Peptides against a protein of PDB entry 6NYY. Designs and how they scored, part 6

Target 1, 212 residues: chain A of PDB entry 6NYY
Amino acid sequence: KHFEQAIERVIGGLEKKTQVLQPEEKKTVAYHEAGHAVAGWYLEHADPLLKVSIIPRGKGLGYAQYLPKEQYLYTKEQLLDRMCMTLGGRVSEEIFFGRITTGAQDDLRKVTQSAYAQIVQFGMNEKVGQISFDLPRQGDMVLEKPYSEATARLIDDEVRILINDAYKRTVALLTEKKADVEKVALLLLEKEVLDKNDMVELLGPRPFAEKS
Target 2, 212 residues: chain A of PDB entry 6NYY as posed
Amino acid sequence: KHFEQAIERVIGGLEKKTQVLQPEEKKTVAYHQAGHAVAGWYLEHADPLLKVSIIPRGKGLGYAQYLPKEQYLYTKEQLLDRMCMTLGGRVSEEIFFGRITTGAQDDLRKVTQSAYAQIVQFGMNEKVGQISFDLPRQGDMVLEKPYSEATARLIDDEVRILINDAYKRTVALLTEKKADVEKVALLLLEKEVLDKNDMVELLGPRPFAEKS

## One batch from the design tools (peptide; aimed at target 1 G62)

Design b1_p9_8_s2 (made by RFdiffusion4, then SolubleMPNN; from b1_p9_8, 3 letters changed)
Fold by OpenDDE base, seed 4:
Structure b1_p9_8_s2 (fold): chain B 212 residues (1-212), chain A 9 residues (1-9)
Amino acid sequence: as target 1 above (212 residues)
Amino acid sequence: ASSRIAPPP
C-alpha cells in the first residue's frame, strides 16, 4: 500500500481532488484507460499492468501503471507491443465513441518518439537501413541533417507506416477484446481504481508468464 | 511505464 502509493505519486503526481470531470469526460477517460489496460494485458511484450485509475493525478486525468521490467535491451517486437499498448487509449476512444480526443497527445508523442528512434537510432527499419543518427534535441542548433531530403522523406514515410501498423494491430486487438475493454471501463467507472487482481477477476489470468 | 490522459494545454 504505502509503496504503491509512493510509486503512484512519482508516476501520476498528486491526486487532483479538486478536478471534477464531467460525466462524459470521465467516461472517455475510463474507456481510454481500459484500452491501455486491456492492450497491455493481451500483448506479450507489454509490461504487466499493475494499476489503472481514472482519478485525476498531477497532469493526468487517468493513468495505467505498469510494472517496468529491468530491461536494457529491447527487441523490435517488444517496442511494437509497447507502441500498441501506448495507442490503446486512442484506439479505445475510436472503437467505443467513434471520435478521438486530445487525451492521447502524450501517448502519441511517446509513440512518435519511439517510432523515430527505432528507424533512425536503432536501425530497425529495412528500408532506411542500419543507420543511427542522433535525433535533434530541443534547443540544439539545427545541425544539418546527416542525410538527404530523400532519406528524410523515407524516414517520415516509414515512421508513419510503423505507427499505422501499430495502430492497426491495436485496433485488431481491442476489437477482438472489445467486451473486455467494456468490462474494464465499466468497472473503472464504478471503482475508479483497478489493480491486477481486479483485472484477473474480469479477464482471467494474463496469458503471458510474468518474467521475473 | 505509465500511460496518461493529459489535459489539453
Scores: peptide ipSAE 0.289, ipTM 0.868, DockQ to the pose 0.813
OpenDDE base, seeds 1, 2, 3, 5: peptide ipSAE 0.285, 0.277, 0.262, 0.148; ipTM 0.870, 0.862, 0.858, 0.765

Design b1_p9_8_s3 (made by RFdiffusion4, then SolubleMPNN; from b1_p9_8, 3 letters changed)
Fold by OpenDDE base, seed 4:
Structure b1_p9_8_s3 (fold): chain B 212 residues (1-212), chain A 9 residues (1-9)
Amino acid sequence: as target 1 above (212 residues)
Amino acid sequence: ASSHIAPPP
């Protein structure tokens, strides 16, 4: 309890008790977080879900908390599943509401950063090849790109392809698991916070062994 | 790791 609350404060920040969401926004948050939760549950290389909450906190309107793996080396498959998990909120909104919100902005930023890193830093794209360039940091002088405009276009195209593939994979997964997303979302609307045990009760045991 | 729905701007 105290340890979980401490982690929750670090991850989520302080509860913003003053932010009362409208019922429709709270519903959107519930389905968004349910999308993250269910995607993380059924993706092999995703981090295991610890907690999901629709209580507004310093960092967001809701959150899904995962057990961080002590992992320094990531495979392409692991990075893809992490992207899919990160897209789970946006995809859930699309599947259930037929509309998208600004709520996924941070998720899309993370996905975008991951996709660029995979292609231009990790050499994980066959078309771009085994290259590694430093991504411009915010405030770095515009160093001339160490590659041609044609390569820049190729990178941009392959980033879009990678993100779209992750998106499609997430759509397929959450469409298959649509009833599970709804169960989680509805229970979130009731309880506001779910833990791993609630998820096991709803969905059954996670199909992947937790690597300790 | 955590995912968060972003607050309104």
Scores: peptide ipSAE 0.286, ipTM 0.869, DockQ to the pose 0.831
OpenDDE base, seeds 1, 2, 3, 5: peptide ipSAE 0.272, 0.276, 0.276, 0.094; ipTM 0.865, 0.864, 0.867, 0.734

Design b1_p9_8_s4 (made by RFdiffusion4, then SolubleMPNN; from b1_p9_8 with K4R M5I)
Fold by OpenDDE base, seed 1:
Structure b1_p9_8_s4 (fold): chain B 212 residues (1-212), chain A 9 residues (1-9)
Amino acid sequence: as target 1 above (212 residues)
Amino acid sequence: ASARIAPPP
């Protein structure tokens, strides 16, 4: 309990109990977080879901918390599934509301950063090849790119392809699991917080063995 | 890692 609350405070920040979302916004948050939760549930290389919440906190209106594995090396497949999980909120909004919100901004930033890192830091793209460049950090002086404008265009194209592939994969998954997303979203609207056990009750056991 | 819906800027 105290340890979980401490982790929640670190991840989500302090609960904003005074922040009352409009019912429609709360619904959007519920389906967004349900999208993350369900995507993470059915993606083999996603981190296992620990908790999902639609209680507003300092860092967000809701969150899905995963138990990170102590992992130092990531495969391309693992990074893809993480991207899909991260896109789950945006995809859920599209599927259920036919509209998208600003809520996915942080998710899209993470996906964008991951895609660029895969291509220009990890050498995971065949067209760009076995390259590794430092990405400019926010506030770094724009140093000259260590590659040509043609390479920059290629990188941008391949980043877009990678993100679109992850997005399409997530759309396919959450469309297949649409009823599960609905179940999670509805239960979130009732309970505001779900744990792994609630997810098992709703969806059955996660189809991937937890690597101990 | 956590996924989150961000508040409006």
Scores: peptide ipSAE 0.259, ipTM 0.856, DockQ to the pose 0.811
OpenDDE base, seeds 2, 3, 4, 5: peptide ipSAE 0.259, 0.247, 0.278, 0.209; ipTM 0.853, 0.850, 0.860, 0.830; seeds 2, 4 fail the geometry check

## One batch from the design tools (peptide; aimed at target 1 L61 G62 K110)

Design b1_p10_1 (made by RFdiffusion4)
Pose (drawn by RFdiffusion4):
Structure b1_p10_1 (pose): chain A 212 residues (1-212), chain P 10 residues (1-10)
Amino acid sequence: as target 2 above (212 residues)
Amino acid sequence: SFASAKMAPP
């Protein structure tokens, strides 16, 4: 048990128990984190989940703990299911509320950087072609693009097609599983954390083979 | 790759 609190501390950050939220804020954060939980539960190539919390941890209001699959060859489908898990947060607080918040900002930085990487860096696109470029990092102040402007226009069009296909796939997921999202978040308001075991108590066994 | 997800504060 003392080891599992260390793995979480290093990955997650400091866990602020006293930084309370308003009752209308905890209702939003729970529906946000349930989106991550349920979409990560029903997708095939998404990571196995360890723990979902609504307690503020570091630069965040909620926290989700995953077990990333140690694999060296990501396919096209294995990257879409990682995107459809990350976008699941905004989708759940849009189905239930209609209002969208600024809490999905770091969820969208990961979607954006995992779209440019498929198109620009890997060869996962038809319109751009099988062309690889050295994509700049965050600490790399980019001087000039290694390709034209009409190509940059071609790239940013395809990123929009890619994310809005990941968005629509997840809206079609958390409406079919709309009631299961509500089951998860209502326990998150009661019990501020959910292990894997009490998600099996809610949702049954996960319908995919998972290696632990 | 990553092992976590968080909701950003306002």

Design b1_p10_1_s1 (made by RFdiffusion4, then SolubleMPNN; from b1_p10_1, 3 letters changed)
Fold by OpenDDE base, seed 4:
Structure b1_p10_1_s1 (fold): chain B 212 residues (1-212), chain A 10 residues (1-10)
Amino acid sequence: as target 1 above (212 residues)
Amino acid sequence: MFASARIAPP
């Protein structure tokens, strides 16, 4: 309890008990977070879900919290499933509402950063190849890119392809699991907070063994 | 890891 609350405060910020969402926005948040939760549940290399909430905290209207594995090395497959889980909110909005909101901005930022890192830092793209360049940090002088404009275009194209592939994978998954996303979203609208046990009751045990 | 729905600042 106290440890979980401390983690929640660090990750989610302070509860904004005074922030009242309109019912339609609260519904959007519930389905968005349900998308994250269900994507994380059914992706092998996603981190285990700890908690999902539609109670506003800090700058977030809702959140899904996962227990990251203590690992220093990530595979391409792990990074892909992490991207898919991060896209789960946006994809859920598309599937259920036929529209998208600004709610996924931070998720898209994370996905974009991950995609660029995979291609230009980790050498995980076959077309770009086994290269590693430092990404410009926010506030670093725009150093001249250590590669040609043609390579820059290739990187941008391959980033878009990687993100689109992750998006399509997430669409396929959450379309298959659409009923599960709805169950989670509806229960979120009732309880505002779900834990792992609530998810097990709704969806059954997570199909992947939690490597503790 | 944390995933969240956020209000984009205007």
Scores: peptide ipSAE 0.151, ipTM 0.819, DockQ to the pose 0.430
OpenDDE base, seeds 1, 2, 3, 5: peptide ipSAE 0.123, 0.190, 0.170, 0.168; ipTM 0.833, 0.821, 0.818, 0.812; seeds 2, 3, 5 fail the geometry check

Design b1_p10_1_s2 (made by RFdiffusion4, then SolubleMPNN; from b1_p10_1, 5 letters changed)
Fold by OpenDDE base, seed 2:
Structure b1_p10_1_s2 (fold): chain B 212 residues (1-212), chain A 10 residues (1-10)
Amino acid sequence: as target 1 above (212 residues)
Amino acid sequence: MFAYSTIAPP
């Protein structure tokens, strides 16, 4: 318990017990986090879910926490499933509410960064090719791009394609598992915090072996 | 540890 709380504090910040969300916002958060949780549950290369919460912490209104894998090498498939899991909240909002919120801003930032990294740092795109360029860090003077404007346009197009493909994959998954997302969201609204055992009780065992 | 969060707008 103390160790988990310490990790939660490091990741999410201090619990904002005084932050009272309106019921509709709390519902949105519950379905958003349920989207992350369920996407992670049914994606083979996603990290295993440790905890999902709709208790606000720091800047987060809710969170899904996954057990980090001690890995230094990532496959394209792993990165795609991570992108899908990251999009799970946004997709859940779209599926259940027919509208999207600003709540996915950090998720979209992460997805965007991952997509660019895959294409321009890891050489994982066939059209762009086996290239690796340093991405400008936030605050660094935008050094001249070491590639042509045509290549820049190609990169931007392929980033959009990659993100859209991940989005479509996530839509397909969470549409298939819509009832499971609903179950998780409703249980979150009741308990506010779910662990892996709650997920197993609700959804059954995760269909993928946990790679230790 | 990866946490995915619903973030309040700034």
Scores: peptide ipSAE 0.290, ipTM 0.867, DockQ to the pose 0.576; fails the geometry check
OpenDDE base, seeds 1, 3, 4, 5: peptide ipSAE 0.271, 0.138, 0.263, 0.266; ipTM 0.855, 0.761, 0.850, 0.853; seeds 1, 3, 4, 5 fail the geometry check

Design b1_p10_1_s3 (made by RFdiffusion4, then SolubleMPNN; from b1_p10_1, 4 letters changed)
Fold by OpenDDE base, seed 4:
Structure b1_p10_1_s3 (fold): chain B 212 residues (1-212), chain A 10 residues (1-10)
Amino acid sequence: as target 1 above (212 residues)
Amino acid sequence: MFASSTIAPP
């Protein structure tokens, strides 16, 4: 309990008990977080879900918390499933509401950063090839790109392709698991916080063995 | 630790 609360404060910030969401916004958050939770549940290389909450914390209106594996090496498949999990909220909003909100801004930032890193740092794109260069950090002098404008365009195109592929994969998954997303969202609206045991009760055991 | 969060606009 105390350790979990400390982690929650580090990840989500302080609980904003005074932030009252409109019922429709709270519903949007519930389905958004349910999308993350269910995507993480059914993606083999996603991190195990620990907790999902629609209680506002810091700048977050809700969150899904995962236990990362202690790993230093990530495969392309792991990074893809992580992208899909990160897109789960946006995809859930699209599937259930036919509209998207600003709520996915941080998710999209993370996905964008991951996609660029995969292509330009990790050499994980066949078209761009086995290249690795540092992404400009905020405040770094924009050094001249060590590649042509054609390569820049190729990178941008392949980033979009990678993100779109992750998005489509997530749409397919959450469409297949639509009833599960709804179960989680509805239970979130009731309980505001779910743990792994609640998820097991709703969805059954996670189909992938937790690598301890 | 990885967390995904619905973020309120500034």
Scores: peptide ipSAE 0.278, ipTM 0.855, DockQ to the pose 0.613
OpenDDE base, seeds 1, 2, 3, 5: peptide ipSAE 0.273, 0.268, 0.260, 0.265; ipTM 0.853, 0.851, 0.849, 0.850

Design b1_p10_1_s4 (made by RFdiffusion4, then SolubleMPNN; from b1_p10_1, 4 letters changed)
Fold by OpenDDE base, seed 2:
Structure b1_p10_1_s4 (fold): chain B 212 residues (1-212), chain A 10 residues (1-10)
Amino acid sequence: as target 1 above (212 residues)
Amino acid sequence: MFASSHIAPP
């Protein structure tokens, strides 16, 4: 308990019990977080879900916490499933509400950063090729891109393709698992916080063995 | 630790 709370504080910030969301906003958050949780549950290379919460913390209205594997090397497949999991909130909002909110901004930033890193840093795109360039850090002088404008356009196009493919994959998954997303969202609205055991009770065991 | 967060708009 105390250790988990400390981790939650580090990840999400201080619990804002005083932040009263409107019922519709709370519903949106519940379905958003349920999308993350269910995507992570049914993606083989996603990190196992530890906790999902719709209790506001810091700047977050809700969060899903995963147990990352202690790994230094990531496969393209792992990065894709992580992107899909990260898109799960946005996709859930689209599926259930037919609208998108600003709540996915951080998720989209992470997905965008991951896509650029895969293409520009990790050489994971066949069209761009086996190249690795440092991404400009926020605040660093705009170092001239070490590649042509044609390459820049190609990178931008391939980033969009990668993100769109991840998005489509997530839409397909959460559409298939729509009833599970609904179950998780409804239970979140009741309990505000779910753990792995709640997810197992609700959805059954995760179909992928936790590789220790 | 990877946490997805639904961020409140600024």
Scores: peptide ipSAE 0.242, ipTM 0.825, DockQ to the pose 0.615
OpenDDE base, seeds 1, 3, 4, 5: peptide ipSAE 0.162, 0.142, 0.147, 0.187; ipTM 0.803, 0.792, 0.796, 0.809; seed 1 fails the geometry check

Design b1_p10_2 (made by RFdiffusion4)
Pose (drawn by RFdiffusion4):
Structure b1_p10_2 (pose): chain A 212 residues (1-212), chain P 10 residues (1-10)
Amino acid sequence: as target 2 above (212 residues)
Amino acid sequence: SASAKMAPPP
């Protein structure tokens, strides 16, 4: 047990128990984190989940703990299911509320950087072609693009097509599984954390083979 | 990804 609290502390950050939220804020954060939980539960190539919390941990209001699959060859489908898990947070608080918040900002930086990487860096697109470029990092102040402007126009169009196909795939997921999202978040308001076991108590066994 | 968080309001 003392080891599992260390794995979580290094990955997650400091866990602020006293930084309370308003009752209308905890209702939002729970529906946000349930979106990460349920979409990560029903997708095939998404990571196996360890723990979902609504307690503020570091630069965040909620926290989700995953077990990333150690694999060296990501396919096209294995990256879409990672995107459809990340976008699941905004989708759940949009189905239930209609209001979208600024809490999905870091969820969208990961979607954006995982879309440029498929198109620009890997060869995962038809319109741009099988062309690889050295994509700048966050600490790399980019001087000029290694390609034209009409190509940049072609890239940013395809990123919009890619994320809005990931968005629609997840809206079609958390409406079919709308009641299961509500089951998860209502326990998150009661018990501020959920292990894997009490998600099996809610949702039954996960319907995919998972190696642990 | 090993984690996911919800950002606080500004």

Design b1_p10_2_s1 (made by RFdiffusion4, then SolubleMPNN; from b1_p10_2, 4 letters changed)
Fold by OpenDDE base, seed 2:
Structure b1_p10_2_s1 (fold): chain B 212 residues (1-212), chain A 10 residues (1-10)
Amino acid sequence: as target 1 above (212 residues)
Amino acid sequence: MASSRIAPPP
């Protein structure tokens, strides 16, 4: 309890019990977080879900917390599943509401950063090739790109392809698991906070062992 | 810890 609360404060910030969302916004948050939770549940290389909450904390209206593996090396497949999990909220909104919100801004930022890193830092794209360049840090003078304009265009195109492929994969998954997303969202609206045990009771055991 | 967040726009 105290340890979990401390972690929650670090990740989510302080509970904003005074922030009352309108019922429709609360519903959007529930389905968004359910999308993250279910994507993480059914993606092999996603981090196991630890907790999901629709209680506003700090700057977040809701959050899904995962137990990361203590790993320093990531495969392309692991990074893809992490991207899909991160897109789970946006995809859930699209599937259930036929609309998207600004709520996925931080998720899209993370996905964008991951996609660029995969292509220009990790050499994980066949068309761009085995290259590694430092991404401009926020606030660094735009150093001249160490590659041509043609390479810049190729990078931008391959980033879009990678993100779109991750998005499509997530759409396929959450469409298949649509009933599970609904179950999680509805239970979130009732309990506001779910843990791993609630997810096991609702969905059954996670199909993937925690130890890969 | 990896966390997904739904956040209001800045």
Scores: peptide ipSAE 0.252, ipTM 0.851, DockQ to the pose 0.745
OpenDDE base, seeds 1, 3, 4, 5: peptide ipSAE 0.243, 0.228, 0.260, 0.233; ipTM 0.849, 0.843, 0.856, 0.844; seeds 3, 4 fail the geometry check

Design b1_p10_2_s2 (made by RFdiffusion4, then SolubleMPNN; from b1_p10_2, 5 letters changed)
Fold by OpenDDE base, seed 2:
Structure b1_p10_2_s2 (fold): chain B 212 residues (1-212), chain A 10 residues (1-10)
Amino acid sequence: as target 1 above (212 residues)
Amino acid sequence: MSSSRIAPPP
């Protein structure tokens, strides 16, 4: 308990118990976080869900917390499933409400960063090839790109393709698991916080063994 | 720890 609360404070910040969301916004948060939770549950290479919360904290209106594997090397498949999990909130909003909100801004930033890193740092795209360039850091002088404008356009196109593929994969998954997303969202609206045990009770055991 | 979040716009 105390250790978990300390981690939650580091990850989420202080609880903003004074921040009252309107019921519609609270519902949006619940379905958004349920999308993350369910995507993480049914993606093989996603990190296991530890906790999901719709209690507003310093960093957000809700959050899903995962137990990261202590790994330094990531496969393309792992990075894709992580992207899908990160898109789970946006996708859930789309499939349940037929509209999207600004709530996914941080998720989209992470997905965008991951996609660019895969293509220009990790050499994981066949069209761009086995290249590795430093991504311009925020605030670094626009160093001349070590590649042509044609390569820049190719990178941008392949980033869009990768993100769109991850999005489509997530749509397919959460559409298949739509009833599970609904169950999680409704339970979140009741309990505000769910842990791994709540998810097991609701959805059954995670279908992927935790590779320790 | 990996976390996803729904954030208010800046």
Scores: peptide ipSAE 0.263, ipTM 0.858, DockQ to the pose 0.748
OpenDDE base, seeds 1, 3, 4, 5: peptide ipSAE 0.252, 0.246, 0.270, 0.249; ipTM 0.856, 0.854, 0.863, 0.854; seeds 3, 4 fail the geometry check

Design b1_p10_3 (made by RFdiffusion4)
Pose (drawn by RFdiffusion4):
Structure b1_p10_3 (pose): chain A 212 residues (1-212), chain P 10 residues (1-10)
Amino acid sequence: as target 2 above (212 residues)
Amino acid sequence: SSEPNNSGVS
């Protein structure tokens, strides 16, 4: 047990128990983190889940703890299910509320960087072709693009097609499973954390083979 | 709140 609190501390950050939220904020954060939990539960190639919390941890209001699959060859489908898990947060607080918040900002930085990487860096696109470029990092102040402007126009169009196909796939997921999202978040308001076991108590066994 | 939510995705 003392080891599992260390794995979480290094990955997650400091866990602020006293930084309380308003009752209308905890209701939002629970619906946000349930989106991550349920969409990560029902997708096939998404990571197995360990723990979902609504307690503020580091630069965040909620926290999700995943077990990333150690694999060296990501396919096209294995990267879409990682995107459809990340976008699940905004989708759940949009189905239930209608209002969208600024809390999905770091969820959208990961979707954007995982879209440029498929198109520009890997060869996961038809319109751009099988062309690889050295994509700049965050600490790399980009001087000029290694390709034309019409190509940049072609890339940013395909990223908008890619994320809005990931968005529609997740809206079609958390409406079919709309009641299961509400089951999860109502326990998150009661019990501020959920292990894997009490998600099996809610949702039954996960319907995919998972190696632990 | 204006603070972000942590997804914990690596």

Design b1_p10_3_s1 (made by RFdiffusion4, then SolubleMPNN; from b1_p10_3, 4 letters changed)
Fold by OpenDDE base, seed 3:
Structure b1_p10_3_s1 (fold): chain B 212 residues (1-212), chain A 10 residues (1-10)
Amino acid sequence: as target 1 above (212 residues)
Amino acid sequence: STLPINSGVP
């Protein structure tokens, strides 16, 4: 207990007990975080869920914590499942509320960065080919792109396709698991914090063996 | 290192 709380403070920051969310906003956060949690639960190459919370901390209104594997080499399939897990919050909001919020901004940023990196740094797209270019960092002078405008358009199109494919995969998954997302969201609204054991009690064991 | 996915940045 004390050690877990210390880790939570280091990772999530101090609980903003003074941040009173309106009940409707708290509901949105619960379903958003439930989307991340359930997507991560049922995606083979996603990192195992440790904790999910709707208690505002630091800069976030809610969070999901995962145990990343110490891995140096990522497959295309692993990167896709990570994108799907990251889209889980947005997808949950669409499925349950028929609307989208600003809550997914950081998630969409991460997904966008991952998609561009896969195509232009890792050579993981067949149409663009076996290329590797450095992405401009924030604040770097955007030097002239080492490729044509035709290649730039192709990259942009293939990035959009990759993100849309991840989005559709996440929609399919969370639609299939809609009842599980709702169970997690409702329990979050009651307990505010769930751990892996709560998820196992609610959903059953994660269908993928945790490689310890 | 646990990677917190912080969602809902105000």
Scores: peptide ipSAE 0.069, ipTM 0.781, DockQ to the pose 0.135
OpenDDE base, seeds 1, 2, 4, 5: peptide ipSAE 0.075, 0.036, 0.071, 0.054; ipTM 0.787, 0.718, 0.782, 0.760; seeds 1, 4 fail the geometry check

Design b1_p10_3_s2 (made by RFdiffusion4, then SolubleMPNN; from b1_p10_3, 4 letters changed)
Fold by OpenDDE base, seed 5:
Structure b1_p10_3_s2 (fold): chain B 212 residues (1-212), chain A 10 residues (1-10)
Amino acid sequence: as target 1 above (212 residues)
Amino acid sequence: STLPLNSGVP
């Protein structure tokens, strides 16, 4: 109890029990978090879901909590599935509401950062090639790019391709699993918090063996 | 890790 509360406090901040979301906003949060949860459930290289909540905490209106594996080396496939899971909220909003909200801003930031890192730090793009440049940190004066403007344009184009591919993959997945996203969202609106067991009861066992 | 839905005010 105290340890879980401490972890929840570190991850989500203090429960803002005083933040009353409008019913329509609470519905948007439920479907957004259901999108993350279902994407993480059906993506092989996504971290296992521990908890999903639509109770506002800190700056978050909701969250999905995953059990991180202690992993130092990531494959391109793992990074793609993590991008898809991160896009799951935005994609769910699009599928169910035909509109997008500002709620995905931090998700899009993470996806953008991951895409750039894959292309310019990890050498994971064939067109850009086996290059590794330090990305400017927020606040560093980027004096000179170690590559031409033609290479800069190529990087930007390949980043967009990678993000769009991850987005399309997520759209395909959550469209196929649309009924599962709906089930999770509706149960979130009822219970506000779901755990792994609730997800197993609702969706069946995760199709990927948890490598402990 | 957590994937929070943040209230993004532009």
Scores: peptide ipSAE 0.058, ipTM 0.748, DockQ to the pose 0.183
OpenDDE base, seeds 1, 2, 3, 4: peptide ipSAE 0.038, 0.026, 0.027, 0.032; ipTM 0.721, 0.697, 0.696, 0.721

